# Peptides against a protein of PDB entry 6UG1, part 258

Target 1, 304 residues: chain A of PDB entry 6UG1
Amino acid sequence: SNEERKRRKYFHMLYLVCLMVHGFIRNEWINSKRLSRKLSNLVPEKVFELLHPQKDEELPLRSTRKLLDGLKKCMELWQKHWKITKKYDNVGLYMRTWKEIEMSANNKRKFKTLKRSDFLRAVSKGHGDPDISVQGFVAMLRACNVNARLIMSCQPPDFTNMKIDTSLNGNNAYKDMVKYPIFWCEVWDKFSKKWITVDPVNLKTIEQVRLHSKLAPKGVACCERNMLRYVIAYDRKYGCRDVTRRYAQWMNSKVRKRRITKDDFGEKWFRKVITALHHRKRTKIDDYEDQYFFQRDESEGIPD
Target 2, 301 residues: chain A of PDB entry 6UG1 as posed
Amino acid sequence: SNEERKRRKYFHMLYLVCLMVHGFIRNEWINSKRLSRKLSNLVPEKVFELLHPQKDEELPLRSTRKLLDGLKKCMELWQKHWKITKKYDNEGLYMRTWKEIEMSANNKRKFKTLKRSDFLRAVSKGHGDPDISVQGFVAMLRACNVNARLIMSCQPPDFTNMKIDTSLNAYKDMVKYPIFWCEVWDKFSKKWITVDPVNLKTIEQVRLHSKLAPKGVACCERNMLRYVIAYDRKYGCRDVTRRYAQWMNSKVRKRRITKDDFGEKWFRKVITALHHRKRTKIDDYEDQYFFRRDESEGIPD

## One batch from the design tools (peptide; made by RFdiffusion4, then SolubleMPNN)

Design b2_p29_1_s4 (from b2_p29_1, 14 letters changed)
Fold by OpenDDE base, seed 4:
Structure b2_p29_1_s4 (fold): chain B 304 residues (1-304), chain A 29 residues (1-29)
Amino acid sequence: as target 1 above (304 residues)
Amino acid sequence: ELEELVKEILKLIGEDEEEAFKLVLEILS
C-alpha cells in the first residue's frame, strides 16, 4: 500500500540515523587517549617514519609509495595484534529484511550492548568482531598521528523493497554477507591530495580508488545484506561526511534510487543529519574531496 | 511512537540506549 511505503521510508530514516549515531559514538571511542597510548606502542619507529615520509619534490609518488608501505606494515602489525575475530551476533550491522525487523520487534531477545569500557578492552586485547577490529585499526593509525577516517557503510532496511516476505535462506548466507566489509578505513595522502582506502580485516587490501573499489559489493547474494547506499566517513576531529560517491560507480543510475536523498525532502533531511554529526570546520581536504566527487559525478553523467 | 521505534532500532544494532537515544532525538528534533 501507499501507507506501507510511507511506513518503510520512515523506518528506514530512523534506522539510518541510529546507524550514523552508532558510527559517531564508535568514532568518539576510538579517540580514547588511553587506547591511543597502548596502540602507538604496536608501531615500531621504522614503520612510523614510513607513515610520515618527507615530501619528495621531484616525484611525490615516492612519498605516496612510502605511505602505502607504512600502511601495509600497519595492517600486518594489526593482524599480529588481533588474536580472536568473533562472528557477528546474528547479522551484525548488515542489512535486515523487513520480516526480520518485524520478527525482532516481537521477540524480547536480550540484545547485548557493548559499553565503551568493554570496547576499549576488546581493542586492547585484540578480541572482537570485524567491526571492532577495523575501529581499533583506525585508532592505531590515529595514535601514530595519521589522518585516518572510520568509514561505515550504513545498511538500513531497503525502503524500495515492498515485498512482504524477504526471508534470506541459505547455508552460505553468513559467508556471502561478510564477503564485503561494513567498516573500513581511509587515510589522507597529503602528497596526492586523495584518500587511500584501507580494509585491514576483511579483504586485507589497500587501494587508491579511481572509478571502482574492491569494497563495493558485487553479486546478488552479497548485495542482499550489503547495499552500497550510505558510506559515511568519521574523522579524528569529529567530521562527518557522505563519501558514497567514491565507492559508487553508478551513483546517479543505481545508488541514488535506493537512497532517501532521491528527492529534495530526503536530501534536505539527510543533510540535516550529516550537519548535526559534523563538529568541525571545513578544511582544504574537504575542498579536494568535493572536487573529486564533482569530477566523478560529471564523468558518470545523467542516467539515460 | 518515535521514541519506541528509536529504542527498538538501537536495541537491534546493539547500541547503548542512553547516549545514542538522546543524540538521535536531538538530531530528529
Scores: peptide ipSAE 0.770, ipTM 0.979, DockQ to the pose 0.780
Fold by OpenDDE base, seed 1:
Structure b2_p29_1_s4 (fold): chain B 304 residues (1-304), chain A 29 residues (1-29)
Amino acid sequence: as target 1 above (304 residues)
Amino acid sequence: ELEELVKEILKLIGEDEEEAFKLVLEILS
């Protein structure tokens, strides 16, 4: 019905805000000074030096290569630190079906919330789900004075899906779900003036995204619980930015129609949410990023 | 209705209800 469409759109909006607030709070937690002191000790001086290369005036690419090598070594160090990767409880922050939401509303299930103290302990011990692990990795990079962002792919229920029953039948449902991450890292490369994408946990990859990312979900089964729609970046200074354009190859033709921002009302509303979560002044880094997004929009062209 | 839905969603995502709930309502106001 039209009413059900409105209801799903409204619920999608509320769910999106809650997810974005979750990302914001986790970004605050990873700024813990106590955690920072512990995690900085995981990074030896030689790796720290690679993270902070001098500018090569002859070939700036050499400085970027040192940074990339430093980030690779940080991923290796992080894997040594991380002892236990827990499975997600249920679907974690992956996309729920409408049926799962309706069924969960009726169930007085005691949901276990993770407190800040428990998170900090989990990261310090190297015990937790993949999201906690990624968040801890971002904390380690920040402890090394790296300008690292926490990236969250927000997975609100699909308001464009009007099917009543989306029974996700499949023996590999969990494997397909976790094939692509919900959280990852971005690191500012001051030499190339670009964000470097780092997935330290899932795909264990470092990317300089040009047209597409390996982190973008592909295939029907993977997209059932992970649709790239709202990729939000949280920086060390409590900046909040929509970085979906980086990861969406087909932003205009495919992604936009599945976002609340498909109409002017949704765009204004989403901008209000981003603004409320953005607690820093604009910087030249934001200018370079916006220029990159502009170039990506021009390069995609107008959808036919 | 709004507050109840927000509380329900926060439970579903495993977020602590107090700080997150307040911030969500502040954003939605």
Scores: peptide ipSAE 0.768, ipTM 0.979, DockQ to the pose 0.797
Fold by OpenDDE base, seed 3:
Structure b2_p29_1_s4 (fold): chain B 304 residues (1-304), chain A 29 residues (1-29)
Amino acid sequence: as target 1 above (304 residues)
Amino acid sequence: ELEELVKEILKLIGEDEEEAFKLVLEILS
């Protein structure tokens, strides 16, 4: 019905705000001075120097290569630190079906909430789910004075799915779900004036995204619980930015149709949410990023 | 209705901070 469509759109909006607020709070937690002091000790001086290369005036690419090598070594150090990767309880922050949402309202399940103290302990011990691990990795890079962002792929329920029964059946459902991350890292390369994408936990990859990311979900089974729609970046200065354009190959033709921002009302509303979570002044980094997004929009063209 | 739905969603995503609830309501106001 039209009413059910309105209801699902409204619930999607509420769920999206809650996810974005969750990402904001996790970004505050990873700025913990106590955590920073502990995590900085994981990075030896030689790796710290690679993270902070001098500007090579002859070939700026040499400086980028040092940074990339430093980030690779940080991923290796992080793997040594991380002792236990827990499975997600249920689906974690992956996309729930409408049926699962309805069933959860009826179920008095004791949801285990993670407090700040528990999070800090989990990161310090190297014990937690993949999301906590990624968040801890971002904290380690920030402890090394690297301009690292926490990236969150927000997975609100699909308001474009009007099916009554959306049950996902399959023995491999968990494996397919966790194939691609929900959280990852971006690092600012001051030499190339670009963000470097880092997945330290899931795919264990570093990439300089041009047109396509390895982190973008591919295949029907993987996309059931992970649809690239809202990729939000949280920086160390409490900036909040929509970076979906980086990871979406087909932003205008495919992704936009599944976002609240498909219409002017949704665009204004989403801009209000981003603005409320953005607690810093604009910087030249934001100008370079916006220029990159503009070039990506022009290169995709107008969908027919 | 709004407040209850927000509480339910926060519970579903494993967020139990009163701060989260307040911030969500502030954004939605």
Scores: peptide ipSAE 0.770, ipTM 0.979, DockQ to the pose 0.820
Fold by OpenDDE base, seed 2:
Structure b2_p29_1_s4 (fold): chain B 304 residues (1-304), chain A 29 residues (1-29)
Amino acid sequence: as target 1 above (304 residues)
Amino acid sequence: ELEELVKEILKLIGEDEEEAFKLVLEILS
């Protein structure tokens, strides 16, 4: 019905805000001074120097290469620190079906909430799920004075799915779900004026995204619980930015149709949410990023 | 009710109800 469509759209909006607030709170937790002091000790001086290369005036690319090597070594150090990767409880922050949401409302399931103290302990010990591990990796880079962002791919239920039964059947559901991450890292490259994408846990990859990211879900099975729609960046100064354009090849043709921002009302509403979570002044880094997004929109064109 | 739906969602995502709930309501106001 039209009413059910309105209900699902409204629930999607509420769910999206809750996910974005979750990302904001986790971004605050990883700014812990106590955690920072512990995690900085994981990075030896030689790796710290690679993270902070001098500007090569002849070939700025050499400085970028040093930074990339430093980030690779940090990813290796992080893997040594991380002792236990726990499976997600149920689906974690991956996309729930409408049926799962309805069934969960009826079930008095005790959901375990992770407190700030438990999170900080988990990161310090290297024991937790992949999301906690990524968040801890961002904390380690921030402890080394790297301008690292926490990236969250927000997975609200698909308001465009009007099927009554959306049950996902299959033994491989978990494997397909976790094939692509929900959380990752971005690092500002001051030499190339670009964000570097780092997945330290899932794909264990570092990339300079041009047109395509390895982190963008591919294939029907993977997209059932991980649909790239809202990729939100949280920086060390409590900036909040929509960076979906970086990871979406087909933003205008495909992704926009699955977002609340498909209409003017949804665009204004979503801008209000981003603004409320954005607690810093604009910087030149934001200008370079917006220029990159503009160029990506022009290069995609309007879908025929 | 808006508040009930927000509480249900926060439970589903495993977020602590107190700080997150306040911030969600502030954003939605």
Scores: peptide ipSAE 0.762, ipTM 0.978, DockQ to the pose 0.812

Design b2_p29_2_s1 (from b2_p29_2, 11 letters changed)
Fold by OpenDDE base, seed 5:
Structure b2_p29_2_s1 (fold): chain B 304 residues (1-304), chain A 29 residues (1-29)
Amino acid sequence: as target 1 above (304 residues)
Amino acid sequence: MTFEELLKEVRENAPELLEELFKWTEEAM
């Protein structure tokens, strides 16, 4: 019905708000001074120097290569630090079906939330789920004065799916679900004027994204619980930006159709939400990023 | 995490921000 369509759209918006605020909270927690002091000790001086290369005036690419090598070594150090990767409780922050949402609403169980103190302890000990691990990795890079963003692929329920029963087939569902991350890192390369994508935990990859990312879900099974729609970046200065364009090869033709921003009211609402979560002034980094997004929109063109 | 668990975590840590964004979401629909 039209009412059910409106209800699913509204619930998608509420869920998206909760996810985006969750990312904002985790971004605050990883800025902990106490955590920063502990995590900086994981990075030896030689690796710190690679993270902060001098500008090579002859070939700026040499400086980028040093930064990439530093980030690779940081991923290796992080793997040594992280002792226990817990499975997600149920599906973590991956996308729920409408049926799962309806069933959970009836469940009046008292839930224990993860407190800030518990999170900081988990990161410090190297014990937690993959999301906590990625968030801790961003904290370690920030502790080394690297301009690292926390990236979150927000997975609200699919308001474009009007099927009543959206039950997923059970057996391989977890492996397919966790094939691609929900959280990752971006690092500003001041030499190339680009964001470097870092997945320290799941795919263990570093990318300079041009047209597509390895972090973008591919295939039906993995896309059931992970649809690239809302990739939100949280920086160390509490900036919040939609960076979906970086990771979406087909933003205009495919991704936009599954976003609330397909409609003008939804675009206005979403911009208002992003603005409320953006607690810093604009910088030249934002200008370079917006220019990159513009060029990507022009290069994709208007879908036929 | 269920929606109820997520909502509880967000309410415990950023209640004012959540309420503002929920209000704007209600006004938009």
Scores: peptide ipSAE 0.806, ipTM 0.985, DockQ to the pose 0.885
Fold by OpenDDE base, seed 3:
Structure b2_p29_2_s1 (fold): chain B 304 residues (1-304), chain A 29 residues (1-29)
Amino acid sequence: as target 1 above (304 residues)
Amino acid sequence: MTFEELLKEVRENAPELLEELFKWTEEAM
């Protein structure tokens, strides 16, 4: 019905707000001064120097290569720090079906939330799920004065799925769900004027995204719980930006159709939400990023 | 994490921000 369509859009929006605010809260928690002091001790001076290379005036690419090597070594150091990777409880922050949401609403079970103190302890000990691990990695880079963003792929329920029963066939193995991350890192390369993508935990990869990202989910089974729709970046200065365009090859033809921003009311609403989460002034970094997004939009063209 | 778990975590840590964004969401629909 039209009413059920409206209800699913509304619930999608509420869920998206909760996810985006969750990312905001985690971004604040990883800015902990106490945590920063502990995590900076994980990074030797030689690795710190690679993270902060001098500008090579002859070939700026040499400076980028040092930064990339520093980031690779930081990933290795982080793997040594992280002692226990817990599996997600059920599906973590991966996308739920409408049936799962309905069943959950009926469950009055008392649950405990993760407190800030518990999170900081988990990161400090190296004990937690992959999301906590990625968030801790961003904290370590920030502790080394690296301009690192926390990236979150927000997974609200699919309001475009109008099926009554959306139960996934029980064979959607945990393995297919976790094949691609929900959280990752971006690092500003001041030499190339681009964001470097870092997945320290799942794929253990560093990439300089041009047209395609390795972090973009591929295949039906993986996309059932991980739809690339809302990739939100949280920086160390409490900036919040939609960076979906970086990771979406087909933003206009495919991704937009699955976003609330396909409609004018949804675009206005989403822009208002992003603005409320953005607590810093615009910088030249934002100008370079917007220019990159513009070029990517022009290069994709208008969908047929 | 269920929606209820997520909502509880957000309310405990950012209640004012959540309330404002929920109000805007209601006004948009």
Scores: peptide ipSAE 0.806, ipTM 0.985, DockQ to the pose 0.903
Fold by OpenDDE base, seed 1:
Structure b2_p29_2_s1 (fold): chain B 304 residues (1-304), chain A 29 residues (1-29)
Amino acid sequence: as target 1 above (304 residues)
Amino acid sequence: MTFEELLKEVRENAPELLEELFKWTEEAM
């Protein structure tokens, strides 16, 4: 019905707000000064120097290579720090079906929430789920004065799915669900004037995204619970930006159709939400990023 | 994490921000 369509759209929006605010809260928590002091001690001076290379005036690419090597070493150091990767409870922050949401709403169980103190302890000990691990990695880079931002792929329920029963057939293997991350890191490269993508936990990869990312879900099974639609970046100065364009190869032709921003009201609403979560002034970094997104939109073209 | 768990965590840590954004979401629909 039209009513059910409206209801699913509304609930998608509410869920997306909760996810985006969750990312905002985690981004605040990883700015903890106490945590920063502990995590900076994990990075030896030689690695710190690689993270902060001098500008090579002859070949700026050499400076980028040093930064990439520093980030690789930071991933290795992080693996040594992280002792226990807990499985997600159920599906973590991966996408729920409409049936799962309805069943959950009927379950009035008392839930325990992760407190800030418990999060900081988990990161400090190296014990937690993959999301906590990624968030802790971003905290470590920030502790080393790296301009690292937390990236969250928000997974609200699919409002374009109008099936009554949206139960996934079979035990969607936990392995297929977690094949691609929900959280990752981006690092600003001041030499190339680009964001470097870092997945320290799942794929354990560093990439300089041009047209497509390794972090973008591919294949039916993984896309059931991980649809690339809302990739939100949270920086160290409480900036919030939609960076979906970086990771979406087919933003205009495919991804937009699955976003609330397909409609003008949804675009206006989503911009208002992003603005409310964006607590810093615009910088030249934002200009370079917007220019990159513009070039990516032009290169994709308008869908037929 | 269920929606209820997520909502509880957000309400416990950013209640004012959540309420504002929920209001805007209600007004948009």
Scores: peptide ipSAE 0.807, ipTM 0.985, DockQ to the pose 0.867
Fold by OpenDDE base, seed 2:
Structure b2_p29_2_s1 (fold): chain B 304 residues (1-304), chain A 29 residues (1-29)
Amino acid sequence: as target 1 above (304 residues)
Amino acid sequence: MTFEELLKEVRENAPELLEELFKWTEEAM
């Protein structure tokens, strides 16, 4: 019905708010001064120097290469720190079906939330799920004065799916779900004026995204619980930005149709939510990023 | 994490922010 469509749209919006605020809270927690002091000790001076290369005036690309090498070494150091990667409880923050949401609403079980103190202890010990591990990696880079963002691919339920969900029956469902990350890192390259994508945990890759990302889910099975729709960036100064355009090859033709922002009311609402989560002034980095997004929009074209 | 678990975690850590954004979401629909 039209009413059920409205209900699913509304619940998608509420869920998206909760996910985006969750990302905001985790971004605050990883700014802990106590955690920063502990994590800075994981990075040797030689690696710190690679993270902060001097500008090569002859060939700026050499400075970018040093930064990339520093980030690679940081990923290796992080793997040594991280002792226990726990599986997600159920599906973690991957996308739930409408049936799963309806079933959970009926289940009045008492559950324990992860407190800030428990999170900080988990990161400090190197014990937790992949999301906590990525968040801790961002904290380590920030402890080394690197301009690192926490990236979250928000997975609200698909309001465009009006079908009654068939049970996702399959032994491989977890493997397909976790094939692509929900959380990753971006690092500002001051030499190339671009964000570098870093997945320290899942794919263990560093990427300079041009037209497509390795982190973008591919294949039907992987997309069932991970649809690239709302990729939100949280920076060290509590900036919040929609960076979906970086990771979406087909933003206009495909991704937009699955977003609340396909409608004018949803675009206005989503902009208001982003603005409320954005607690810093605009910078030249935002100008370079917006210019990149503009160029990506022009290069995709308007779908006929 | 269920929606109820997520909602509880967010309410415990950012209640005012959540309430404001929920109000705006209600007003938008």
Scores: peptide ipSAE 0.806, ipTM 0.985, DockQ to the pose 0.879

